# Designs tried in a protein design run: peptides against a protein of PDB entry 6NYY. Part 110

Target 1, 212 residues: chain A of PDB entry 6NYY
Amino acid sequence: KHFEQAIERVIGGLEKKTQVLQPEEKKTVAYHEAGHAVAGWYLEHADPLLKVSIIPRGKGLGYAQYLPKEQYLYTKEQLLDRMCMTLGGRVSEEIFFGRITTGAQDDLRKVTQSAYAQIVQFGMNEKVGQISFDLPRQGDMVLEKPYSEATARLIDDEVRILINDAYKRTVALLTEKKADVEKVALLLLEKEVLDKNDMVELLGPRPFAEKS
Target 2, 212 residues: chain A of PDB entry 6NYY as posed
Amino acid sequence: KHFEQAIERVIGGLEKKTQVLQPEEKKTVAYHQAGHAVAGWYLEHADPLLKVSIIPRGKGLGYAQYLPKEQYLYTKEQLLDRMCMTLGGRVSEEIFFGRITTGAQDDLRKVTQSAYAQIVQFGMNEKVGQISFDLPRQGDMVLEKPYSEATARLIDDEVRILINDAYKRTVALLTEKKADVEKVALLLLEKEVLDKNDMVELLGPRPFAEKS

## One batch from the design tools (peptide; made by RFdiffusion4, then SolubleMPNN)

Design b2_p21_3_s3 (from b2_p21_3, 8 letters changed)
Fold by OpenDDE base, seed 3:
Structure b2_p21_3_s3 (fold): chain B 212 residues (1-212), chain A 21 residues (1-21)
Amino acid sequence: as target 1 above (212 residues)
Amino acid sequence: SFSNSSTPSIFEEIERGVRFE
């Protein structure tokens, strides 16, 4: 218990006990995090869920923690599932509230970065082709792109298509698993923190082997 | 061991969720 708490503090930061969320905001966070958790649970290539929390830490109002795999190579399918998991919060908000919040800003940034990387760094898009360009780092002034404006437009279009496909996949998944998202969200509102065992009790064992 | 240094850091992150600036 003490070791787990120490790891949680290192990873999640210090709990902001001073941040009081309104009940409606807390509900939104619970369903958002439940969306991440359930998406990760039912996506084959998502990392195993360790913990879900709606206790504010650092800059976050809630979080889901996963056990990362030691891998250096990722398939297109793995990257897609990770995108879907990342979109799980936004999608949950849409399904349950019919509205979107600013809470998914960081998630959308991550998804956008992943989509661009897949297309322009990893050559994973057939229309754009087998190209690999370095993405500008945060704060780098990109003076010249190594490709034409027509190629730039194509990249932008294919990025949107990829993100939309991931979004639609996530909508389909969480709509199918809507009752599971609700179960997780409601239990989060009660306990504020769920672990893997809580998830197994609610949803049954994860349908994918942890070491696969 | 083959390491791809170009792999985005996002895939090594163990935390997902609501973040506010």
Scores: peptide ipSAE 0.018, ipTM 0.556, DockQ to the pose 0.049; fails the geometry check
Fold by OpenDDE base, seed 2:
Formats: sequence, structure tokens, C-alpha cells
Structure b2_p21_3_s3 (fold): chain B 212 residues (1-212), chain A 21 residues (1-21)
Amino acid sequence: as target 1 above (212 residues)
Amino acid sequence: SFSNSSTPSIFEEIERGVRFE
């Protein structure tokens, strides 16, 4: 218990026990986190879920914690599934509430970064081709691009296509698994924290073998 | 031996979810 709390503090920050969410906000968080959890559950290349919580910590109102894998090589398919899992919260909000919130800002940032990395660092886009260059760090002025403006537009277009494809894939998945998302969300509203065992009880065993 | 440079840094995060600034 002490070890788990220590990990939670390191990853999620300190619990904001004084932060009382309105019931509607708490509901939004529950469905958002359920979206991440369920997407991760049913995506082959997603990391194994360890915990999902709607207890506010640090800057987060909720989180899904996953077991990191010591993996050095990622396929395009693996990166896509990770993008889909990351979009799971936003997609869940859309499916259940017909609206989107600012809660997915960090998720969208991560997805955007991943998409650009795939295209311009890993050469994973056929139209852009086998190119690799470093992405500017946040706050760095990129004055000179090692490619033409036409290539820049192509990159931006292909990034958007990739993200939209990931989004559509996630929508399809969570629409199919809508009942599961709701089960997880409702149980989150009751227990506030779920672990892998709770997910197994709700959804059955994860359909993909966990790589230890 | 593959260098760790092939792992996207954006996926090193264990926690995902609702974030507010």
C-alpha cells in the first residue's frame, strides 16, 4: 500500500482532497477515463492497464495508469494503437455526451507529437517518404526547415490524416464497446479507483497476451 | 544493441487522462 501510494504520488502528483468536482464534472471524468481504459483493454498494442482513477491528482482530474514495457522498437501499428488509446478519453466524451471538453488537451498534444514523429522522424508515411529530422523542442524557434514549404504542407496534411484515422478507429472501437465503457464509468463513479482485477471482473480477461 | 533513441519519448508516460492547466 505504501509503495503503491508512492508510485501514485510520483506519477499523478499529490491528491487534491480539497478539490471537489461537481457531479457532472466527475461524471465527465469517469467516462473520459473509462474511454482510455477500455480502448487500452481492446487494443492489441496498448500497454496493460494497472489502475484507473477519478481522484484528482496534481493537474489531472483522473488518470489511467499502465505498465510500461521495456520496448525500444515500435511498429507503425503499435504507434497507431497508442494514439487510439490516447484518444479514448475524448472519444468517450463524444459518444456519451455529444460534446468535447478541454480535458483532452494533453491527450491531443501527445497524439499530435506522435503523429509528427511518425512522419518526420521515423519515416512512416509513404507520401512524405523516408525522411528523418529532429522536431523542434517546445519553445525553440525553428527559423529554417530542412524541407520546402510544399513538403511542410504535405507533412501537416498527412499528420492530420493520421490523427483523423486514429480518431475514427477509436470511435469505431468505443462505439462497439460502448456498454463496456459505461460499465467502467459507472463503477468508477462508485469506487473512484479501479485496478486490473476490477476490469477483468467487468470486461473479462484482456483479449491480448500481456508481454512481461 | 539498439539505441534507446528509437523509443518515442512521448510514450514514456505511464499516466494518461484528463489534464487541466
Scores: peptide ipSAE 0.019, ipTM 0.563, DockQ to the pose 0.048
Fold by OpenDDE base, seed 1:
Structure b2_p21_3_s3 (fold): chain B 212 residues (1-212), chain A 21 residues (1-21)
Amino acid sequence: as target 1 above (212 residues)
Amino acid sequence: SFSNSSTPSIFEEIERGVRFE
């Protein structure tokens, strides 16, 4: 309990009980977090879900906590599944509400960063090729890109393609699992916090062996 | 932001991967 609370504080910050979400906002958050949770549940290379919450903490209105693997090497497939999991919230909002909110901004930032890293740092894109460049950090003067403007455009295009592919994959998954997303969202609205056991009760055992 | 995903930032993942020097 104390360890979990410590991790929760690190991940979510302090519970801001003072942030009363409007019912519609709370519903949006529930479905958003359910999207993350369900995507993570049914994606083989996603980290296993530990906890999902719609209790506002810090700057977040909800969170999903996953058990990070001590993994140093990631495959392209693993990175894709992580992208899909990260897009799960946005996709859930689209599927259930036909609208998107600003709530996915950080998720989109993470996905964008991942896509760029895959293409320009890990050489995982065939069109761009086996190149590795450091991404400009915030505050670094964009030194002359070590590649042409044509290459820059190619990178941007391939990033969009990769993100769109991840998005489409997530849409397909959560559409297939739409009923599961709804079950999780509804239970979140009731309990505000779900753990792995709640997910097992709702969805059955995770279909992938937990790599211990 | 709705979700604080505890997923390591890709930067953190990248930094972990580069440490094979």
Scores: peptide ipSAE 0.024, ipTM 0.675, DockQ to the pose 0.526; fails the geometry check
Fold by OpenDDE base, seed 4:
Structure b2_p21_3_s3 (fold): chain B 212 residues (1-212), chain A 21 residues (1-21)
Amino acid sequence: as target 1 above (212 residues)
Amino acid sequence: SFSNSSTPSIFEEIERGVRFE
C-alpha cells in the first residue's frame, strides 16, 4: 500500500484530498474515466489497464494507469487504438451528458500530437505521402516549415480527418459498450479507485490476450 | 537509428483525462 501510494504520488502527484468536487463534477469525472477504461479494455492495441481513479491528483481530477509496454515501434493500428482510448473520456461525456467539458483538454492535446506525428513524422498518411519532418518541440522556435502552404493545408485536413475517424470509432465502440461504461462509472463513484480485477469482475476478462 | 523514441512520448502511460485548469 505504501509503495503503491509512493508510485502513485510520483506518477499522479499528491492526492488533493482537500479538493472536494461537487457531486455533478465527480460524476462527470467518473464517466470520463470510465470511458477511457472501457475503450482501453475493448481496443486490441490499447495498453492493458492497471488502475482507474477519480481521486484528484495534482492537476488531474481522474486518471487511468496502464501497464507500460517496452515498445519502441508502433503500428498505425496501434496508434489509432491509442487515440481512441485517449478520446474515450470525451466520448463518454458526450454519450452520457450530451455535453463536452474542458476535462478532455489534455486528451485532445495528446490526440492532436499523435495525429500530426503520424502524418508528418511517420509517413502514415497516403495523401501526404512518405514524408518525415521534425515537429516543433514545445518551446522550440517554429523554424520555417519544410513544406509548402498547400502541403500545410493538406496536413491540417488529414489531421482533422484522422482525429475525426478516431472519434467516430470511439463513439461507435462506447455506444456499443454503453452499459459497460455506466457499470464502471457507477463503481468508480462507489470505490473511487478500480483495478484490473474490478474491471474483470464488471466486464469479464479482457478479450485480448495480454501480449507478454 | 529508427529512434521512434518520440512515439512513446506521444501517449503517456498515465492518461490524466480530466484537467480543470
Scores: peptide ipSAE 0.019, ipTM 0.567, DockQ to the pose 0.049; fails the geometry check

Design b2_p21_3_s4 (from b2_p21_3, 10 letters changed)
Fold by OpenDDE base, seed 3:
Structure b2_p21_3_s4 (fold): chain B 212 residues (1-212), chain A 21 residues (1-21)
Amino acid sequence: as target 1 above (212 residues)
Amino acid sequence: SFSNSSMPSIEELIEKGVRFV
């Protein structure tokens, strides 16, 4: 209650510049958000959805609220599901519109960062091996990489493979659940805001036990 | 004295599971 009210106040306080989206843009956002929501609903290691909105707030064309788990250690499988959920918006746009938009830029950035981190920080790739390097921070001079150019190319290739695998997994999931994505998108266009109860009514209970 | 309930920063909200898309 208090946290929700604080979020609503912060979100409501950001209501100053309602960017009026054109109907077609609003439709794109609804399907994009529905893609994220449905992917997250059916991926075990995704964070549970609490709320999703297509009302523009600040820099976002929509927003979602999740119940994050206090988790410090992530498995490769957990990171993959999170990547798939993050790709859900882009994949939904592809499935429903046959086109991609700039709306997924931040999602692609997050997925790219996660993929590089898995390979070069966490040693989760068998071809690259058990290496751990710090990724350059934004604005850090890329000093000499502690690995050869051949290793750099290998890393880049394995990053692409990992992202493509996550993308294909997301395409398969949202294609299977296409009707659910449509239901969520249409209801978003009607209500502009959905909560967990709306999602349960549309899709049934999330198929993964909430760890109490 | 009404304690200015410091509104959580946008960073704190993001950390608490608010994601802007």
Scores: peptide ipSAE 0.249, ipTM 0.647, DockQ to the pose 0.050
Fold by OpenDDE base, seed 5:
Structure b2_p21_3_s4 (fold): chain B 212 residues (1-212), chain A 21 residues (1-21)
Amino acid sequence: as target 1 above (212 residues)
Amino acid sequence: SFSNSSMPSIEELIEKGVRFV
């Protein structure tokens, strides 16, 4: 309750009623958000969707609210599902429009950060090995890397592989669930805001038991 | 940022709970 109210206040405070999206842009946002929503619905380790909106708020053209799990330890599989959910918007745009937009910039940033963290902080890559280095914070001048240039290239290659694997997994999922993505997108265009109950009515109950 | 063992910052919690497009 208090957390939801705080989020609603933050989201509500960002409501820019003055941004009029063009119909085609609004359609793109709806399918983008539907991609995230459906990916999250069918990925076991994704956070449950609470609300999705295509009403522009703050700097965003839409938003989604999730119920974060109180989880401190993540497996490699859990991180992969989270990456796939994050890629859901971009993948939906590709599937439905055959084009990509700038709307996925923040999603790609998050996926990139997660992939690097998995490889260089959590030691989750067999080729790179059991290493843990601090990632440069935004604004930190990384003067010297604590590893060789050969290791740097290996890290970059393995990051790309991981992201591409997550992307392919998301493409497979949303292609299988293409009709569900369209149902959600069309209902978003009608209602502008969907909640968990709307998603249950459209897709049926989420196939993963919510740990209440 | 998926912080493993450190208490997620309020920003991290917000990032987990809310996505903006």
Scores: peptide ipSAE 0.250, ipTM 0.650, DockQ to the pose 0.073
Fold by OpenDDE base, seed 2:
Structure b2_p21_3_s4 (fold): chain B 212 residues (1-212), chain A 21 residues (1-21)
Amino acid sequence: as target 1 above (212 residues)
Amino acid sequence: SFSNSSMPSIEELIEKGVRFV
């Protein structure tokens, strides 16, 4: 309660009342957020959705609140589901509009970072092997990669494969759940804000336990 | 005068499971 109110105040303080989205943009945001919401609903290792909003706030055209798990160790499967959820917005846009927008830039960045981390930090790729290297931080001098150019190419290829696999998985999921994405999007357009209860009413109970 | 210092940063909000789109 206090945390939610603090978030609402912070988010409310970030309300740029001045950014009136055009109806088509608002529609795009609604379907984008619905894609995330539905993907997260049907992916076991995604964080449970608490709230989703298409009211522009700060730099965002919408936002979602999740109940993060106090988890320190992630499996490859868990990371994949998180990637899929993160891709849900982009995939929804593709499914419903046949076009992609710039709205997924941050999502793609997160997915890309996750994929690289899995391969080069966590050793989760069989072809690359049990390696762990620090990823260059933004602004760090690109230290010479401690691996060959051939290994660099392999890493890049395996990153693309991983992201593409996550994308395809998300496409399959949201295609199967297309009607649910539309229900969520339409209700978002009506209410602008949905909570977990709205999602339960639309989709039924989340098929996964919230407390792992 | 509730000092603005008590509001969580955007980073803290993200860490607390808020995603901005």
Scores: peptide ipSAE 0.255, ipTM 0.659, DockQ to the pose 0.059
Fold by OpenDDE base, seed 1:
Structure b2_p21_3_s4 (fold): chain B 212 residues (1-212), chain A 21 residues (1-21)
Amino acid sequence: as target 1 above (212 residues)
Amino acid sequence: SFSNSSMPSIEELIEKGVRFV
């Protein structure tokens, strides 16, 4: 409650009433957000959706609010579901429009970062192995990589494989749930804001027990 | 060229309960 209210205040303060999206852009955002929402609904380890909005806020064309889990340890499977949810917007755009937009840039950044972290920090890749090193932060001198160029290429390849696997999984899911994505998108276009109850009304109860 | 992917800290993996699109 207090965290939600704080977020709503921060988000509410960012209402730029001045950014009128074109109808086609608004449609794209609605389907993008619907993709995230539906992916999150049907992925066990995704964070539960609390609210989704296609009202432009700040620099964003919309937003989604999730209930964060007090979880500090993540499995590879959990991270994969989170990656799939994050790809849900891009995948929805591809499924419904046959085109991609720049709207997924931040999502792709997050997925990329997660994939690298899994491989090079968490040792979750069998080919790269049980290694852990810090990635250079923005502004750090590109210190000599603590690994060979061959290892660098291997990492890059395995990152791409991991992201592609997450992408394919998301495509399969949202293709199966295509009608649900459309229902959510259409309702978003009507109401501009959906909550968990709207999602339950559209899709039925989330198929995963709320971890109490 | 490794894009300056700032390593998501575990804190960044703890996605802020809000995603902006």
Scores: peptide ipSAE 0.242, ipTM 0.664, DockQ to the pose 0.077; fails the geometry check

Design b2_p21_4_s1 (from b2_p21_4, 10 letters changed)
Fold by OpenDDE base, seed 4:
Formats: structure tokens, sequence, C-alpha cells
Structure b2_p21_4_s1 (fold): chain B 212 residues (1-212), chain A 21 residues (1-21)
């Protein structure tokens, strides 16, 4: 407990108990986090959920904590499931509220980064081909792109396609599991923090064997 | 390293950010 809290403080920041979210904002956060949690629950290659919280920490309004697998090699399918899990919050907001919020900014950034990496670093796109270019690191001078403007446009198009495909997959999943998202969201509004056991009680055991 | 551990831990967290003011 104390160690977990210390980790949460280091990574998530200090709990802002004084930051009272408006009820509608708290509801939005609950459904957003429930979207992540449920997507992660039903995606084979998503990391197992450890904790989900709607208690604001640092710059976050809510968070989900996962147990990352010690994995060095990722398949295209694994990366897709991770993208879908990351989109789960945004998709949940769309499904339940018919609106999108700024809450998904970090998620969209992560998804965007993953999509570009898949296409331009890992050669995972058939149209772009087996290419690998270094993406500019945050703060690195954007060196001249080692590819043509035509290739740049192709990359941009294929990134959008990949993200949209992940989005659609997530919409399909969370629409199918809409009742589960609602159960998680409602329980989050009551408890503010859920663990793996709460999720098992709500949803049943995760349908994928935890690779021990 | 501590930095690597922190980064690994960061990867384990998904957070909804507050809109910048």
Amino acid sequence: as target 1 above (212 residues)
Amino acid sequence: SLEETIEELRKSFQSSRIAPP
C-alpha cells in the first residue's frame, strides 16, 4: 500500500483532494476511465489493469494503472490493441455523451506517436513499405525528412487510416461492452478507485490468461 | 537506473489530462 502510493505520487503526482471536479466533469472522467479499463479488459494484448482512479493527481483528472508485460518485441496486433485501449477513454465519451473533451489529449498524443512509429520506424505499413526512419525526439532539431513530400503525404494518410481503424475497433468493442463500461463508470463514481478485484466482480475474470 | 524504472512506471499509467487553462 505505502509503496504503491509512493509510486502513484511519483508518476501521477500528488492527489489534488482540494480540486473538486464539477459533478458533470467527474462523471465524464469516470466514463473516460471506464472506457480505458473495459477496453483493456477485453483486448488480448492490452496490459492487465491494476487500478483505475478518478481522483485527480498532478495534471491528470483520472488514471488507469496497468501491469506492463516485460516485452521487448511488439507485434502489429499488440500495438493495435494498445492503441485501442488508449482510445478507450475518448470512445467512451463519444458513446455515452455524444461529445468529445480535451481529456483525451495525452491519449491522442500517445496514439499518434505509436501510429507514426509503426509506419515510419517499424515498417508495419504495406503502402509505405519496410522503411525505418528516426522520428525526431522531443527537442531534437527536426532534421530534414529523409523521404519525399509524396512519401510524407502517404505517411500522414496512412497514420490517419491506422488511427481511424483503431478508433473504429474501439467503438465496436465498447459499444458491444457498453453495459460493462457503465457498470465500471458507476462504481468509479461511488468508490473513486477500483482495483483488479473490483473489475473481476463487475465483469468476471479477464477472458485472457495472464501470461505469468 | 532509477530513471528507467520511473519511465517504465510512467508507461504503466494512462492519465486524462486537465485541459491547459
Scores: peptide ipSAE 0.170, ipTM 0.753, DockQ to the pose 0.264
Fold by OpenDDE base, seed 5:
Structure b2_p21_4_s1 (fold): chain B 212 residues (1-212), chain A 21 residues (1-21)
Amino acid sequence: as target 1 above (212 residues)
Amino acid sequence: SLEETIEELRKSFQSSRIAPP
């Protein structure tokens, strides 16, 4: 318990128990986090969920903790499922509320970064081809792009296609599992924190064998 | 390293951050 809390503080920040979310905001957070949790539960290549919380920490209103696999090589399919899991919060908001919030900013950033990396670093896009460019790090002067404006436009288009495909896949999944998202969200509103066991009780065992 | 552990731990957390207004 103390060690887990220490890790959560280091990574997630300090619990802001003094931040009283409005009931509607708390509801939005619960459904957002439920979207992540359920997407991760039903995506084969998503990391297993360990914990999901709607207790505000640092700058976050909610969070999910996953058990990452020791994996060095990722396939396109694995990266896609990870993108879908990351989009789960935004998609849940859209499905349940018909509106989107700023809560997905960090998720969208991660998805954007992953999509660009797949296309311009890993050569995973057939139209762009077998290329690998160093992406400017935060703070590096964006020097001249080592490719033409036509290539830049192609990259941007293919990034958008990839993200949209991931989004559509996530919409399909969470629409199918809408009742499960609701169950998780409602239990989050009651308990504020759920663990893997709570998820198993709600949804049954994760349908993918834990690669021990 | 501690840094590697922290980075691995960061990868394990998905936080929904509100952009400050």
Scores: peptide ipSAE 0.209, ipTM 0.768, DockQ to the pose 0.278
Fold by OpenDDE base, seed 2:
Structure b2_p21_4_s1 (fold): chain B 212 residues (1-212), chain A 21 residues (1-21)
Amino acid sequence: as target 1 above (212 residues)
Amino acid sequence: SLEETIEELRKSFQSSRIAPP
């Protein structure tokens, strides 16, 4: 407990108990986090959920903690499932509220970065091909792109396609599991924090064996 | 290293950060 709290403080920041979310915002966060949690639960290559919280920490209004797998090599499928999990919050908001919020900004950033990395660093796109370019880091002199404008357009298009595919996959999943998302969200609104055991009690065992 | 552990832990957190406007 103390160690977990210390980790949460270091990574998530200090609990901002003073940030009283409006009930509607808290509801939005609950469904958002429930979307992440449920997506992660039912995606094979997603990391297993350890904890989900709607207690604001640092700059976040909610968070999900996962147990990362000690993995050095990622497949395209694994990266896709990770993207889907990351989109789970946004998708949940869309499914339940018919609206999107700024809460997914960091998620979308991560998804965008992953998509670009897959296409331009890992060569995982057939149209773009077996290329690998270093993405300019924020602040690096934008050296001339080692590829043509046509290639740049292709990359941008394929990134969009990849993200949209991940989004659609997530929509399909969370629509199928809509009742589970709602259960998690409602329980989050009650308890504010759920752990893996709460999720097991609520949803049953995760259908994918934790590779120990 | 502790830093690696912290970084791994950071990766384990998916935070819905709302940037304050």
Scores: peptide ipSAE 0.187, ipTM 0.765, DockQ to the pose 0.279
Fold by OpenDDE base, seed 1:
Order: sequence, then C-alpha cells, then structure tokens
Structure b2_p21_4_s1 (fold): chain B 212 residues (1-212), chain A 21 residues (1-21)
Amino acid sequence: as target 1 above (212 residues)
Amino acid sequence: SLEETIEELRKSFQSSRIAPP
C-alpha cells in the first residue's frame, strides 16, 4: 500500500483533492477511464490493469495504472493493441457522449508517436518499407529529412491510416463491450478508484492468461 | 537505472490530462 502510493505520487503527482471537477466532467472522466480499463481488459496484448482512478492527480483528471510486461521485442499486433488501449478513453467518450474532449490529448500524442515509430523506425509498414530513421527530437533543428517530400506525405498518410485502424478496432471492441464500459464507469463514479479485483467482480476474470 | 524504472513506471500510467488553457 505505501509503496504503491509512493509510486502513484511520483508518477501521477499529488492528489488534488481541491480540484473539484464538475459532475459532468467527472462523469466524462469516469467513462474515459472506463474505456481504457475495458479496452485493456479485452485486448490480448494490452498490459494488465492494476488500478483505475478518477481522482485528479497533478495535471491528470484520471488515470489507469497497468503492470508493464518486461519485454524488449514488440510485434505489430502488440503495438496495435497498445494503441487501442490508449485510444479507449477517446472512443468511450465518443460512444457514450457523442462528443470528444481535450482529455485525450496525451493519449493521442502517445498513439501518434507509436504510429510514427512503427512506420519510420521499425519498418512495419509495407508501403513505406523497411526503413529506420530517428524521429526529430524537440529542439533539434529540423535537419533535412533523409527522405523526399513524397515519402514524407506517404508516411503521414500511413500514420493516419494506422491510427484510424486502431481507432476503428477500439470502437468495435468498446461497442461490443459497451455494457462493461458503463459498469466500470458507474462504479468509478461511486468508488473513484478501482483495482483489479473490482474489475474481476464486474467483468469476470480477464480472458487472457496473465503471463507471470 | 532509477531513470529507467521511472520511465517504465511512467509508461504504466495512462492519464487523462487537462491541457492547461
């Protein structure tokens, strides 16, 4: 308990109990986090959920904590499931509210970064091919891209396609599991924090064996 | 390293961030 709380403080920041979310915002956060949680629950290659919270911490309104797997090699399928899990919040907002919020900014950033990395660093796109370039870091002078403007456009197009595919996959999943997302969201609104056991009680055991 | 552990821990957290206006 104390160690987990210490980790949560270090990574998530201090609980901002003084940050009173409006009820509608709190509801949005609950469904957003429920989307992440449920997507992670039903995606084989997603990291197991440890905790989900709608208590604001630092700059975050809610968070989900996962147990990362010690793996060094990722397949395209694994990266896709991770992207889908990351999109789960945005997708949940769309499904339940018919509107999207700024709450997914960090998620979209992560998904965007992953998509670019897959295409330009890992050579995982057939159209772009087996290439590997370093992504420009913030503050590096945009050195001349080692590829043509035509290739740049192709990369941008394929990134969009990849993200859209992940998004569609997530929409399909969370639409199928819509009732589960709602159960999690409603319980989040009641308890503010859920652990793995709460998820098991709500959804049943995770359908994928936890690689111990 | 501590930095690697922190980064791994950071990766384990998904947060809905309020972008400051």
Scores: peptide ipSAE 0.167, ipTM 0.759, DockQ to the pose 0.272

